# Designs tried in a protein design run: peptides against a protein of PDB entry 3WG5. Part 321

Target 1, 218 residues: chain A of PDB entry 3WG5
Amino acid sequence: LAKNIVYVAQIKGQITSYTYDQFDRYITIAEQDNAEAIIIELDTPGGRADAMMNIVQRIQQSKIPVIIYVYPPGASAASAGTYIALGSHLIAMAPGTSIGACRPILGYSQNGSIIEAPPKITNYFIAYIKSLAQESGRNATIAEEFITKDLSLTPEEALKYGVIEVVARDINELLKKSNGMKTKIPVNGRYVTLNFTNVEVRYLAPSFKDKLISYITD
Target 2, 218 residues: chain A of PDB entry 3WG5 as posed
Amino acid sequence: LAKNIVYVAQIKGQITSYTYDQFDRYITIAEQDNAEAIIIELDTPGGRADAMMNIVQRIQQSKIPVIIYVYPPGASAASAGTYIALGSHLIAMAPGTSIGACRPILGYSQNGSIIEAPPAITNYFIAYIKSLAQESGRNATIAEEFITKDLSLTPEEALKYGVIEVVARDINELLKKSNGMKTKIPVNGRYVTLNFTNVEVRYLAPSFKDKLISYITD

## One batch from the design tools (peptide; made by RFdiffusion4, then SolubleMPNN)

Design b2_p30_5_s4 (from b2_p30_5, 17 letters changed)
Fold by OpenDDE base, seed 3:
Structure b2_p30_5_s4 (fold): chain B 218 residues (1-218), chain C 218 residues (1-218), chain A 30 residues (1-30)
Amino acid sequence: as target 1 above (218 residues)
Amino acid sequence: as target 1 above (218 residues)
Amino acid sequence: SVTEQARANNVGIEPITLGDKRELAEKTIA
């Protein structure tokens, strides 16, 4: 029986224009092979809002399901990472990870203090994050509170509140638990039921460029 | 009968990127020899949160059990050290040691006063530390209170409250008491029962580089 | 769409950093 292919790739670090390029490359590879899905192991503290929005759009334009997996333990989908997750077809988290803390800021002062975003910007992102949650059938109230209360959740809390769909320790458990789940947003206009029975897992390595930039930014 | 090997190494001082390198090196050596476990004698006042998170990830990626042992008497697993411990396969403490005090700070002012972390950061670390505790089946309420109350515990209290697994005066007592215990987190996806019957203890010396940096930072 | 409005707003607004909690964490002593 023809094995369904699932791709796995890692994205770590700040969300930037380069992170967009990584998403685009990984998703494109998976699309070309008509993969059942791509799992993105995400570990990000946040980053640029513009890059985040572009990534969300790229995910939503995907021809295949994009699963955001906050992994490994100790990873986070913080700030921009939460938006990306909420814009995806399925969210999973490993134990020991976190999601949330989405309050927009203009940056950090020289003394390390946060420069607050004006209310207009904050309100914009409240509307945006709520929209992502609503479209995906996830908890829009909690999504708002990720901003208004700067809330961060454990995987168990996020699952309980309907922010995420799966808690999984590893890729194998993720595949097992997400098998038969429907995507939370459509793929090419249709909600897809994931089929992870008899799958071949293929890992995508970062490109040399990806490695180089990670090396420079770390 | 082939002796099971247990490695013992020491990590002392501030948690930094260099401390990550020490953890990585020590664990790698123990992995290469298929050791039953590695015991890290930890004495830290805390340090960088980024380094801490990377260390936790490295421990969780270990092919062998990593036991954090707060040792010798007078040592602490303070702040970042507590997170590291909670991310490990087993926690032990010697009498006269301490664990806790995990409230995040941005740093110290020139006058030595603490620069408080904004609520956003504090809430993030609350979620993170709770997640570590929950994953390891340790007391998540106390883990939260390590931040919210800046709580510090004795070994006896930490054991009583289910934060740690063993109180031991030395390596021999640690091995004796932890023999037959299951790891609190999985090793390669499986909970391992520790076997410290007929073990050979091997001490890992700090590298020359490790000694040099410790010398410079002390 | 909220997304188009967001794009339009973000193009004109200084790079809104959705706070890198790790950079925050990197700067945070835990």
Scores: peptide ipSAE 0.033, ipTM 0.273, DockQ to the pose 0.146; fails the geometry check
Fold by OpenDDE base, seed 4:
Parts: sequence; structure tokens; C-alpha cells
Structure b2_p30_5_s4 (fold): chain B 218 residues (1-218), chain C 218 residues (1-218), chain A 30 residues (1-30)
Amino acid sequence: as target 1 above (218 residues)
Amino acid sequence: as target 1 above (218 residues)
Amino acid sequence: SVTEQARANNVGIEPITLGDKRELAEKTIA
């Protein structure tokens, strides 16, 4: 029986293998408790493509809806964060956040300059991001332009262009606005209507390991 | 602990919502027994795009490797079957089978003529099939041509062009050849090396419902 | 969106189908 529970967890910083572990842990906890959904408060400048792809897959494998919420104000779902969002069941953004800027790079040289990706890599990620957008019923043209133009959008623009589903100031507004929406991708092969009527909100804290790693990487 | 078990199940006929239920049942059984993998012997002329997309997602959500084996000789993974294969962890084909011919259509008119899909639909499926190919490290150009040219390939051609991973005459040869291969897509966020050393092969029979539906639709 | 329309068509009266060409071939040769 679905517990009338919504989990909320925060993922902040660069997308890495550790970020995958965080997603996996958070989603697993919410699945085990048969939650109505999990909301991931996301703030990222981007990160590793491999970790990003693994995270997208983990979200797609979720037994419950995974809502990416670009939060708090001032946060971004930049680069890898945009891919993650586009792979999720619902995207929300708080006012004052941003999404986009997805041009792949090979990395940074010793002098801090960007090492450009070859066309084959860029084209791969164009195809990938377009697929995520298309599968989720979101704007694939804009998704492509996140790469080709390194485009970034405000929540209002992202909503207007059909990149995201909700603009919300806080968790309560998010729950209210997303109530009755269908997931943009299937959950266990089915599109799910979100039911946030009389839900208990449970916050997941970072694990001890999460705190330690964050402390070491800061 | 991974049981040294490989499941084998057959899925034959048009891709429908019922086919999704078969995939779900078979994969679930194999997951519950912590199998090394499940091999789906696939023979399909195609079917519904919605069911196909749900099946692809179910495969991607699998806790174990899902191997699509176009089998027996004379079988095909046509149209929707190609998408399913491209969404799987490994593709094998038996000699005398085929893959491809993926041009989407809206259906058939009363006179049996094909109702052509509008360009927007065709382009959507081009993007989708290319994404499946790219994510799995398979030939995205050929994947596109499965639509734009309605291309069909032999096992030898499909292997040569990097669409599939294995040509095998039977389950034993498939296990032998795929042993030590990495999955082409992640399992639970990780690429898995297939270990088919000293495995027990377990065949899953169609359920009573499966038999009944097949009997009614024949 | 094109995708939403495609999805709607998949569940609607005119579902998007991917290759039932064998059924057509069997009906046309018959």
C-alpha cells in the first residue's frame, strides 16, 4: 500500500560517482517505504558524464516518481544537472534558479582552459539529450540548444518552452502544483498521476559518509 | 548472492500491452531468484509503439542483465522488436534471423494500406532509436536507417555494423560467446561483466494466461 | 509537444505502430 509519504532529499555539488550513490540511497529509502514520491532538491554546476548517465538510469529504474526540484533560489541544474532533470518524472524550479548550459567538454587543461570535445562526442550528447527530452515529452529543440548554443533558461522560460513542469517557491507549493499531474516518464512501465493529498513530508539527511565526503571535497 | 542461474523465456508475436506483461513477469521471476541473466528468445514482426517504449523501460529497470536473443532461425526482431533489442543489455541473433525495418506508421486503413506517419512522428522515432543505439554503444547510423530506409539486416551484417553483439546457433553457444562480455547498458547503474561459467539454465514457460491469450489471438 | 502528441496517439484511436508489415503482407498475398 502506498504510504501517503513524500521524501525530500538534497543533492548539491558536482555530479560524480558519489552523487550516484546519494541518488541511489535516497531513492532506495523512499522505495522501501513505498512513498508517493521523492523530491530531490538539486543544485549542481555539472560534472561527469558517466555519473550523469548512471544517475539518469537510476531515476528511470525508480519504483516511485522522482521529482527533480532545482532549489533553493540561486541554485542551478547546469550541464549534467539538466540531463538528470530531463530524465526525471517531473521537473520543478524555484524562482531565481537556472537550467541548461550542457555543452560537453573533455575537461579542463592544467591552465584551467576548457578542452573541447570532438564533434562525435558533442553529437552523441545532442542525440542523448534530445532523447531524454522526447521521451519525457519536453522540448527537444531547446534540449539540443542547451548544447549547441550553451543556452541557459530561467524557470519562467523553461516552463514557457515546455522544458519543465512546475515553478514553485517551496516544497508546499510544489506539492500543491504537482498534485494531479502525470509523470512525464513511466514508473514501472506506467505513467503515474501524482497524489499529494494529505501527504507527510519526510526529509532525508545526508549520511555520515555524505557529510564526510562533502567535508573532504570542500 | 547471485545464483549461478540463467533464465530463458520466449516472447513471440505482436508487441502489445500483453507483451509488456510477459516481459515484466519473466524479468521479475529472474530478479527474484537473483539470476545471472535472463535471455528472452524474441520473435516479433513489430507492434504498438507505446507497448514497445514501456518494454524498453522495463528492461532498463531490470536488476539483472536482459539479453534479447532473436530466435529461433526464421524469427525476426522487426520494427518494435529492434527498439526492444537496442534497449537491452545484449543482443544476440541466431543464423537465419533478421533485425530492422523500423519505419513508424499510424496504422492500417480499412483497405489494408499503410497510413503514413507525419514527419514529426518519424523524426521522433528517429531520435528515439538513435538514442537507444548511442546509449548502448551500437551503430546509431544504422539505427536511423532502420527507419529512413526501412533497412533490415542479417545477423552477420548486424554484427559487422555493430548493431548486435553475438551470433549464436543455440543457448549454449550464446552463453559461451557472451561469457565475459560487458553489458551494453548499465544494470542498476553499473556495466556488468556477464559470467556464464557453470550456470544452470532454467526455462520459463508461458503462464496459463499467456497460453490462453496466444490461443485466442491465433 | 510532438512527444505528447505521439504519446496521446499511442493511447488514442490512431496508435502509432512500429512495423506490423507481416500482417499486411499476409493479408495482401491472400
Scores: peptide ipSAE 0.024, ipTM 0.191, DockQ to the pose 0.167; fails the geometry check
Fold by OpenDDE base, seed 1:
Structure b2_p30_5_s4 (fold): chain B 218 residues (1-218), chain C 218 residues (1-218), chain A 30 residues (1-30)
Amino acid sequence: as target 1 above (218 residues)
Amino acid sequence: as target 1 above (218 residues)
Amino acid sequence: SVTEQARANNVGIEPITLGDKRELAEKTIA
């Protein structure tokens, strides 16, 4: 029996326009192969809000389920990463990871202090993050507190509070636990039941461009 | 009886050369007034390693005890913030804060991916963070794991493992709990016993420059 | 030097800005 394919790709670092390109590339590959899902191993401290919003939109427009997996242990879906996760079809976290701390800032001053976002921007993102939570049937109160209290949660807390769907140590456990779950947002207008009973896992490597840009900025 | 003065200042945001200037200014003011201590309310995602090392050095050269207080709830002493904390005379954390995630990176690629530090740099910072922990009598094994595992800890965990000295909800509780504690590193070559029995708390505001730079970068 | 390279390293999370409009979002690190 032809095994259903699940793609796994890693996105690590700041959320930028190039992170969008990575999401787009990875999801596109998985779409082209009619994969059962793509799992994005996410480790991000946050990044650009515009890029984040574009990534969320790209996930929402995906022809296949996009699972955000905060991995490995020590990784975080901080700030923009939380928004991305909340905009996805399923959130998983490995033990020892974190999610939250979503208060927007305008940046860092020349002196490195946080430039606080004005209330208008903060309120916009409160509304935005609550929308993502509500649309996905996740805890909108906690989502708001990710901003208003700069709240961060462990995987167990996030699961308990209904922010995420799965705590899993590795890809195999993730597939096992998420098998039969419904996507939290629709795929092509329909909620999809994940089928991981007979799957092949394919890892996507970073492109040559991804490696080169990392090298040049290294 | 003339009350001993304790200064409290906030440093929030990325660690940069300007963050160094803030530390230097705040500590200098407190030194000039022969304060019993200065408490720096720290909330940082991290920042530049050079600035961090300079800040650590500035703390170590302080004529008065410098207490790093990860505050308010939701704040973190992430990455560079952990190094700064480990280089200080006392570490306190509020409930709902975090410390750790110290793996150095070279930056972010144009595409926003993390540019990994080469092993030589990672190993340098492993040695450096262990040195800070050892010099302060804090848990050097955990300090190493802040890098090697990108470990993050809650205040309670950090206290339990001997990374920090105090968990406190606010400045008043911090003063109460830290009263009579010895500094973890010397002040002018001597370990100082903190005396907070009869103190006046003075808050330092950001300078006009601090505000302006934040505004320009906003 | 390793020290100079170490000094050039970022230890921490780059600034996260989140803004309301695409333009503000462009300026915002989240």
Scores: peptide ipSAE 0.026, ipTM 0.240, DockQ to the pose 0.113; fails the geometry check
Fold by OpenDDE base, seed 5:
Structure b2_p30_5_s4 (fold): chain B 218 residues (1-218), chain C 218 residues (1-218), chain A 30 residues (1-30)
Amino acid sequence: as target 1 above (218 residues)
Amino acid sequence: as target 1 above (218 residues)
Amino acid sequence: SVTEQARANNVGIEPITLGDKRELAEKTIA
């Protein structure tokens, strides 16, 4: 029996317009092969809100399930990464990772201090992050607190509070634990039950462009 | 002095994937000419949620202000149309139009009765519509009630409650009233002050494809 | 029909950054 394909790709670094291009490319490849899913190994400190929102949309438009996997240990889905995760079909985290700290800022001053966003912006993102949580059936109260309290959670906490779906040490454990789970948001208008019983894992290498931009943005 | 261009295009009928193509085409043309804005004369009973969300995203990614204008009298921005409006840079309505009635449904039964959406879907769209309202500094409570109460408002009510920005009888009055207003959401990362003091209005005709699809979907 | 999730625009005058700058700064090669 032809194995169902699961793609795995890595996105690391700041969320920018180029990160959108990475998501788009990776998801498109996986869609073209009618993959069972794509797993995005995410490690990001955050980034641009506009890029983040575009990424969320691209994920939501995916013809296949997109699993955000905060990996490896030590990685984070911080700020923009949390939004992306909340917009995805499934969230997994490795032990020793974190998620949260979603308070929007305008940037950083010359002294490295945060330039606070005006209340209007903060309130917008509160509404936005709550919408992502509610859409995916995740904890909207905690989603709000990711902003209002700049809350950051461990994988175990995030799982406990219903922010994420899986804690897994590696891809194999992730596939095992997520097998039979329904996507938290629809795929092509339907909630999909993930089938990882007969899967071939295919790793997507970053393009040369991806590597170059990662290098420039790092 | 070269007149700033304002494009005007009409979108009428059900919101579908093809409606997205119309929005994309119209906005792209206006972007290419570095228009001051595009006004979309919208008359829709609603449509597909997926298409609606894509349209909202496309509007939000616009390089120029997108003004949703519920026009002519008798038109509506019903259901999906309300979401689109709430996602836009400015909302205007002509007298005798309506906005609201945003309760998601799964469809219609053979007898024409509504197939209700499950609470999870309804709650998702509540969160979504509230996010759009909050992002744009519009009344999120009323946005919620567009779903929970299936609320529909007149232009005057919508203006009064802070759902929309302008009531105008025609394009000329719209341009006059909206001149000097800031966009309710950013354009290319900035809130733009609309400048309609020296404007050439250019009407975009629907493509042959647009006409054909409108005919098929009507 | 599957409901699609809402996109929020950056509502700031400047690009809104969602991130821990400290972590960003540590990774940014200036």
Scores: peptide ipSAE 0.057, ipTM 0.209, DockQ to the pose 0.187; fails the geometry check

Design b2_p30_6_s1 (from b2_p30_6, 15 letters changed)
Fold by OpenDDE base, seed 1:
Structure b2_p30_6_s1 (fold): chain B 218 residues (1-218), chain C 218 residues (1-218), chain A 30 residues (1-30)
Amino acid sequence: as target 1 above (218 residues)
Amino acid sequence: as target 1 above (218 residues)
Amino acid sequence: MEELKKLAEEAIERAKGRGVILEVLSVGLS
C-alpha cells in the first residue's frame, strides 16, 4: 500500500511577506501530493502582524492538516509564531522550546526604542488571539495573557494549560504521539483524525530564494 | 562641554557572516566618532559558530566598549547570542528576555532532524564558552551549563549568578545603572570605567542591506 | 538580486506604513 506522505519543512527567522511565500509554497507542494499532513518546524522570534495574519489565513485554507512544530530545542514560536501556531491544525513543541510573548508593538523608534502599540491595536490583537484559541479549542485565557502579561511558556506548561497538543523530541515521536489526534481546526470544513501509522516522511528543502534569504538573514 | 556619544544599534535575527558585517560596521562607526561606548540591542535565536567567533573577536578588538543589551522584552541572546554577550565588555538584559541555550548542533539532517554535535565539537565549545566567561570575570560554571544542560536564564537569574552585569528596562536605565562600571574585558588592553554622566545617545539605523536582509529574513 | 532588493524595500516601506510589528517576543527559554 502506497505510504501516506507527511511533509516536513523548516521555517526559521522573522515573520514577513517572504515567510508567507514559504508557507504557501510548502503547503502547496504537500497539497499537490495529497499528503496526510505537513509539519512545519517553526523557529521564529516574531515579525510582522500583516504577514502573520496572511500565514494564519493560508494555514486555515489548507487542503491538508498543517502541524506547527516548535523545533529544534532552543527554538521559539515567539510573538507572531504563537499566533501562527494557534491558527494551525496541531501544535507540537520540542523540549527546551518556548511559546508566547505576543505583545504587539508599532516598531522601533529612530532611536531604537520600542514604540508601544496603542490600546486600539493591543485590543485588536487580544481579540484576534482569543479568537484563534477559541476556534481551535485552546486556552483563550492564556492566549490573552501572551499579550497582556507578555507570558512565555515551556512546552510542558503549554501542554498542561491546553495551549498545545504535543510535546515531542523529534519528528518520529511527534508522529507517534499525534497519531489518532483530531485536528484542532477543520480541514476543508471537517475535523480530520491524523493517521500516521504507515507514513513516509519527506523533507522539503528551502528554495534557492529561501537559502539566499536565510543566508542574507542568517 | 561636547557630550560624550553613546551609539545604539540593533542586531536581530540569526548570527551569520552578515551579522558579522553588521557588528563590524556599527562598531567601526562608533570607533570613528570616538564614542564612549556602543550599545548593541541584541535579539538572536542563535546561528553559525564561525560567524559568532568572528563577532566575538571583532568585539574584543574594538577600540571602544561594546555593550550587549538583550532587548526588547521578549528578545533573547540564545545560543550564539550568549557567546557574543559573554565576549563583550558589558552585558545588559531587559526584563522578559533570556540568555543561554548554547548546545552546539551540526545542523539539520536532510530529514530536518537536529544533527547532534559530536563530543569533540561540544567539548570545544564548552572550553570556548568557559574561556569567555573566565576572561570577563563571569560565571564559568553557568556558562558550561548553558551547553551541558542547555540552560536558559532570566535576567534576574543571570544577574544573580554573575553571568550579566545589568538588568535595565530601557537605554536610559541601562546608562544610569552601568555608569561607573568597569568593562568586564579590556579595551585596547585596559579596563575602562564607563562614564555616562553627560552623554548623547545616537541611534544607528540598519543599512539598506541590513533592511533588505531583515526584510528577507523578517 | 536588485529586483529582490527593490521588492524588499517596497515591502519594508509598506510594512512601515501598515506598521504593526508583533514584538519578536523573547521566548522565555525555560
Scores: peptide ipSAE 0.041, ipTM 0.260, DockQ to the pose 0.063; fails the geometry check
Fold by OpenDDE base, seed 5:
Structure b2_p30_6_s1 (fold): chain B 218 residues (1-218), chain C 218 residues (1-218), chain A 30 residues (1-30)
Amino acid sequence: as target 1 above (218 residues)
Amino acid sequence: as target 1 above (218 residues)
Amino acid sequence: MEELKKLAEEAIERAKGRGVILEVLSVGLS
């Protein structure tokens, strides 16, 4: 039986191969303890597409629900962060956060201008993000517009449009609001009803490596 | 119980990583003394978006109310300063100040022309600023127009449109007018009613480092 | 620490050129 334990961890900064390692570590710890869920407090401006895709796979292979929580206020799930959120079992946002702006780019020129991705790459990510939205029962039209219109949403808009499941000020409110909700994607092949009655919240600290990476990417 | 102490500190110049350190230091001092509030006299032409977002987070995580006061007359909460204000517990402006002009840019060309931000970035900050306004119960339409129309407002206009809470000539008038007001966002998860009856005003001096940075950035 | 942060930022910027990046919002609000 799942323990009445919910893990909380923070992932901040650019999505890179090191961010994958953070997700993998945090989820693995929560899996080992048979936690009811892990909440990842996410604050990212974007990052690498390859790392993002690996993170999505890792979340989808999780033996426990992975809740992406765009937190604290002022945080964002921008670009790669939106894909990660859409690939997760539940999305929550704190007031004052944002989600979206998912258009792929090849980088920035020396003058700071965006180097546009070729249509083939853009179309690939349109298909990919729509697939994530459809699989999770979230708004695939808005998911497409995150790319085609570089759309970004507030928590209230994201909730209204069916992109996210919860708006919550803090972990306690998140647990309260999400209690009894089903995961938007399966856990080990089954949709799980979240049970946050009498839960112990355990915070996972970043490793030294995580701190160093955050320091480098912040 | 909160002491009948109100801290006042000044932050002037461009919003940078060093400005974050100033906010963090000032708020930490006021938190440690369990002050009723801290008033930050803000005068900024703008600055870095990353630093701004970190400052907003720091304000929203404050254990005490953080009041942004655009002061003295002639000061501005321009660009990044507007975001910071919208992320705070209360906004005041002195007569002869301004707020707004929040359109993101990539920088300045060698000829001094603005390098425009790509639509993706602009849309991201539209969502972000609207989220700040909505969370604080401020005018989200005007917040959007701070970007889309490069809108700038006088104190009287900002008050009229529900962007700010107080117009005050000085600290004493600010305390008088804001007494009994609720914070526009929670402090430690709760909306706090400001109590400025029988308060001691304590001014925080800039550190040597703060002075040096201001000298370099001014 | 600031120098290391700057070097890391530069390294990230250089790494941005090697693959598809989902946009990093490093913009000025001036």
Scores: peptide ipSAE 0.063, ipTM 0.285, DockQ to the pose 0.060; fails the geometry check
Fold by OpenDDE base, seed 2:
Structure b2_p30_6_s1 (fold): chain B 218 residues (1-218), chain C 218 residues (1-218), chain A 30 residues (1-30)
Amino acid sequence: as target 1 above (218 residues)
Amino acid sequence: as target 1 above (218 residues)
Amino acid sequence: MEELKKLAEEAIERAKGRGVILEVLSVGLS
């Protein structure tokens, strides 16, 4: 029986193997309680491509809808965050947030300059991000431009271009607007219609481990 | 072999049995040529519920994607037009257009007052419009409010609430933005990714019969 | 969903018989 519960959890910072563990933990809790969905409040400047790919895969394997909510105002789903969002069941953004800038890099040189990825790697990620967009019915042309033009979009632009589904100020507005929407990717092989009528919102706190790692990476 | 062709046709005026014939003809031509899609430039104030339902069914039976484009600026997909749009594979709106106001009525009294539909009929159309929204992954809550609140939306609002997929100024912008998007309902049982890269745009002219009926109804 | 579809179909048939019009908004686009 689907519980009338929606979980909300926060993921903030660089996308790493630890971020994967956070996603895995949060989604697992929501799955165990047969939640209607989990909303991940995401704020990331980017991170590791390998961790990103694992996160996308974990989201796509979820037994419940995973909503990426770029929140709060001032947050971003930059680079790796965009890939994660495009791999999710629904994307929402708060006003004053951003999405995009997805160019792969090898790192930073000693002088702070970006070390560009070789063309083969760039082309791989172009194909990858386009596939995520296409599979979720989001704008694959814009997804490509997130790399090729290093494009960053406002919530309004991202919505307008068909990259995201919802602009919402808060969780209540997100629930209201997304009520009755179908997921952009299937859950257990089926596109699910979200039902947020009479839901209880439950917040997941970061674990002690989450707090410790956040402290170490800060 | 899918031809790199997109057809564009216009449907303007009240939704009637004749409007059904127009849809049927236009979609059939596009099907015969294995077009990538047909774009219907729609401008309607509403019309008959029976004709609307037949049009929705014809769209859903299409062998190719049917895009409803509320165009030009100043046009509307009002009442029956909203239902048709919600039954389609993709909805686009031009700036300065509107969608919504879907309350069923029995007609107008001699004094020009609306004769409201009985609650049973209103409830039926609430269920119907919600089903169209749900099936297409569009906002069913807003779809209901198109009736219960007689809500009308701008393109920007409709996009924001997840009722429509694209805001575009013209056909070229529509093609650009929708390129790589998946249809909101299946075509022949599959969600189709739109490919508007290197397409030829072909305009369908109204038939002589179309012109005659337009002349009679004006 | 199937029952709702059947009820909807029955209601559609009933609505077809009653000449139900969806509101024609004369959107006076001024």
Scores: peptide ipSAE 0.031, ipTM 0.217, DockQ to the pose 0.066; fails the geometry check
Fold by OpenDDE base, seed 3:
Structure b2_p30_6_s1 (fold): chain B 218 residues (1-218), chain C 218 residues (1-218), chain A 30 residues (1-30)
Amino acid sequence: as target 1 above (218 residues)
Amino acid sequence: as target 1 above (218 residues)
Amino acid sequence: MEELKKLAEEAIERAKGRGVILEVLSVGLS
């Protein structure tokens, strides 16, 4: 019997239009192979709101479950990363990672100070993040506080408060713990029960373009 | 008597963070030489709102008058370009150019369709563009309609409605017509009367980086 | 060349956007 396939890919750094292209490429590959799921190992300090919203939309349009895994230890799903996670089918975090700090900003001034977003924009993203939480059956109050209090949570806190679904040290533990879980949002209009019994794990490497862009942007 | 210097530089293409760097570089050179003004020959279909706002801020912080000149014929100050123009010390247009079409969008979908901006973002930019018009003594009603009606104007219409200050076929005609005009916004807290009598015109060429990026982005 | 342009634009944007947690204004203005 052909083994179910789970893809694993890494996305690291700021959320940009290029990050959208990475998400789209990785999800498309996994869709083409009718994978059981794709796990995105996410480590981001934040990024662009437009790219974030496009990524969320791409995840929601996925034909397969997209699992956001905040990994490795020391990684974060900060700001835009939190929105992406809340828009996904399942959120996992490794011990020693963080999630939250979602206050919108217009950028940094020449002196490195934060340019605050106007109230209208802040309120938009409050509504947006609450919507993502509500749609995924996650804690909408905490989601709001990620903005209003610039709250950041540990994996244990995030799990306790119903923001995330799994705490796992590695891919094997993630697969084990998430096996039999229902997706928090629908896949093609249906909530899917994850089946990670007898799966083949396939790692997607960064493309040459991905490596080049990462090199140029680092 | 040392001739007054007017710098002329070209900015063409999408408004991005790189475009900000071009504006900053060009204005800085002109500031260092205590130029009478810098003329930016602008041709843009639009671009990023963040870059646009930073460019507007850079123009407003300029120690010298920044004249936005929509040039050559066939050029546009579309979308982000309109905001930049409205934030500048003087707007000129060549015959056969256009200004307007300022509706904010979140981007383009994979099929090339426009992803509409949420009402809160649209309303923010309505307020912003109206503020630019009001501060510069330009037509705030038309500025709003650049968004709400996706309005685009000819140079003659824009002049007639009080959106721009000059219609000119070339740099020489621009200098002639704008000579003795007051800036529409202050320079270092003061409205400056432009003096283009006996000026030396200095053209700034794109840097190697500018050429490379333009080549890469075209 | 378009890809390199996009890469350069993205690189420049990343260089300028260093530290932006959530930049709302990446809204494309058409």
Scores: peptide ipSAE 0.046, ipTM 0.249, DockQ to the pose 0.097; fails the geometry check

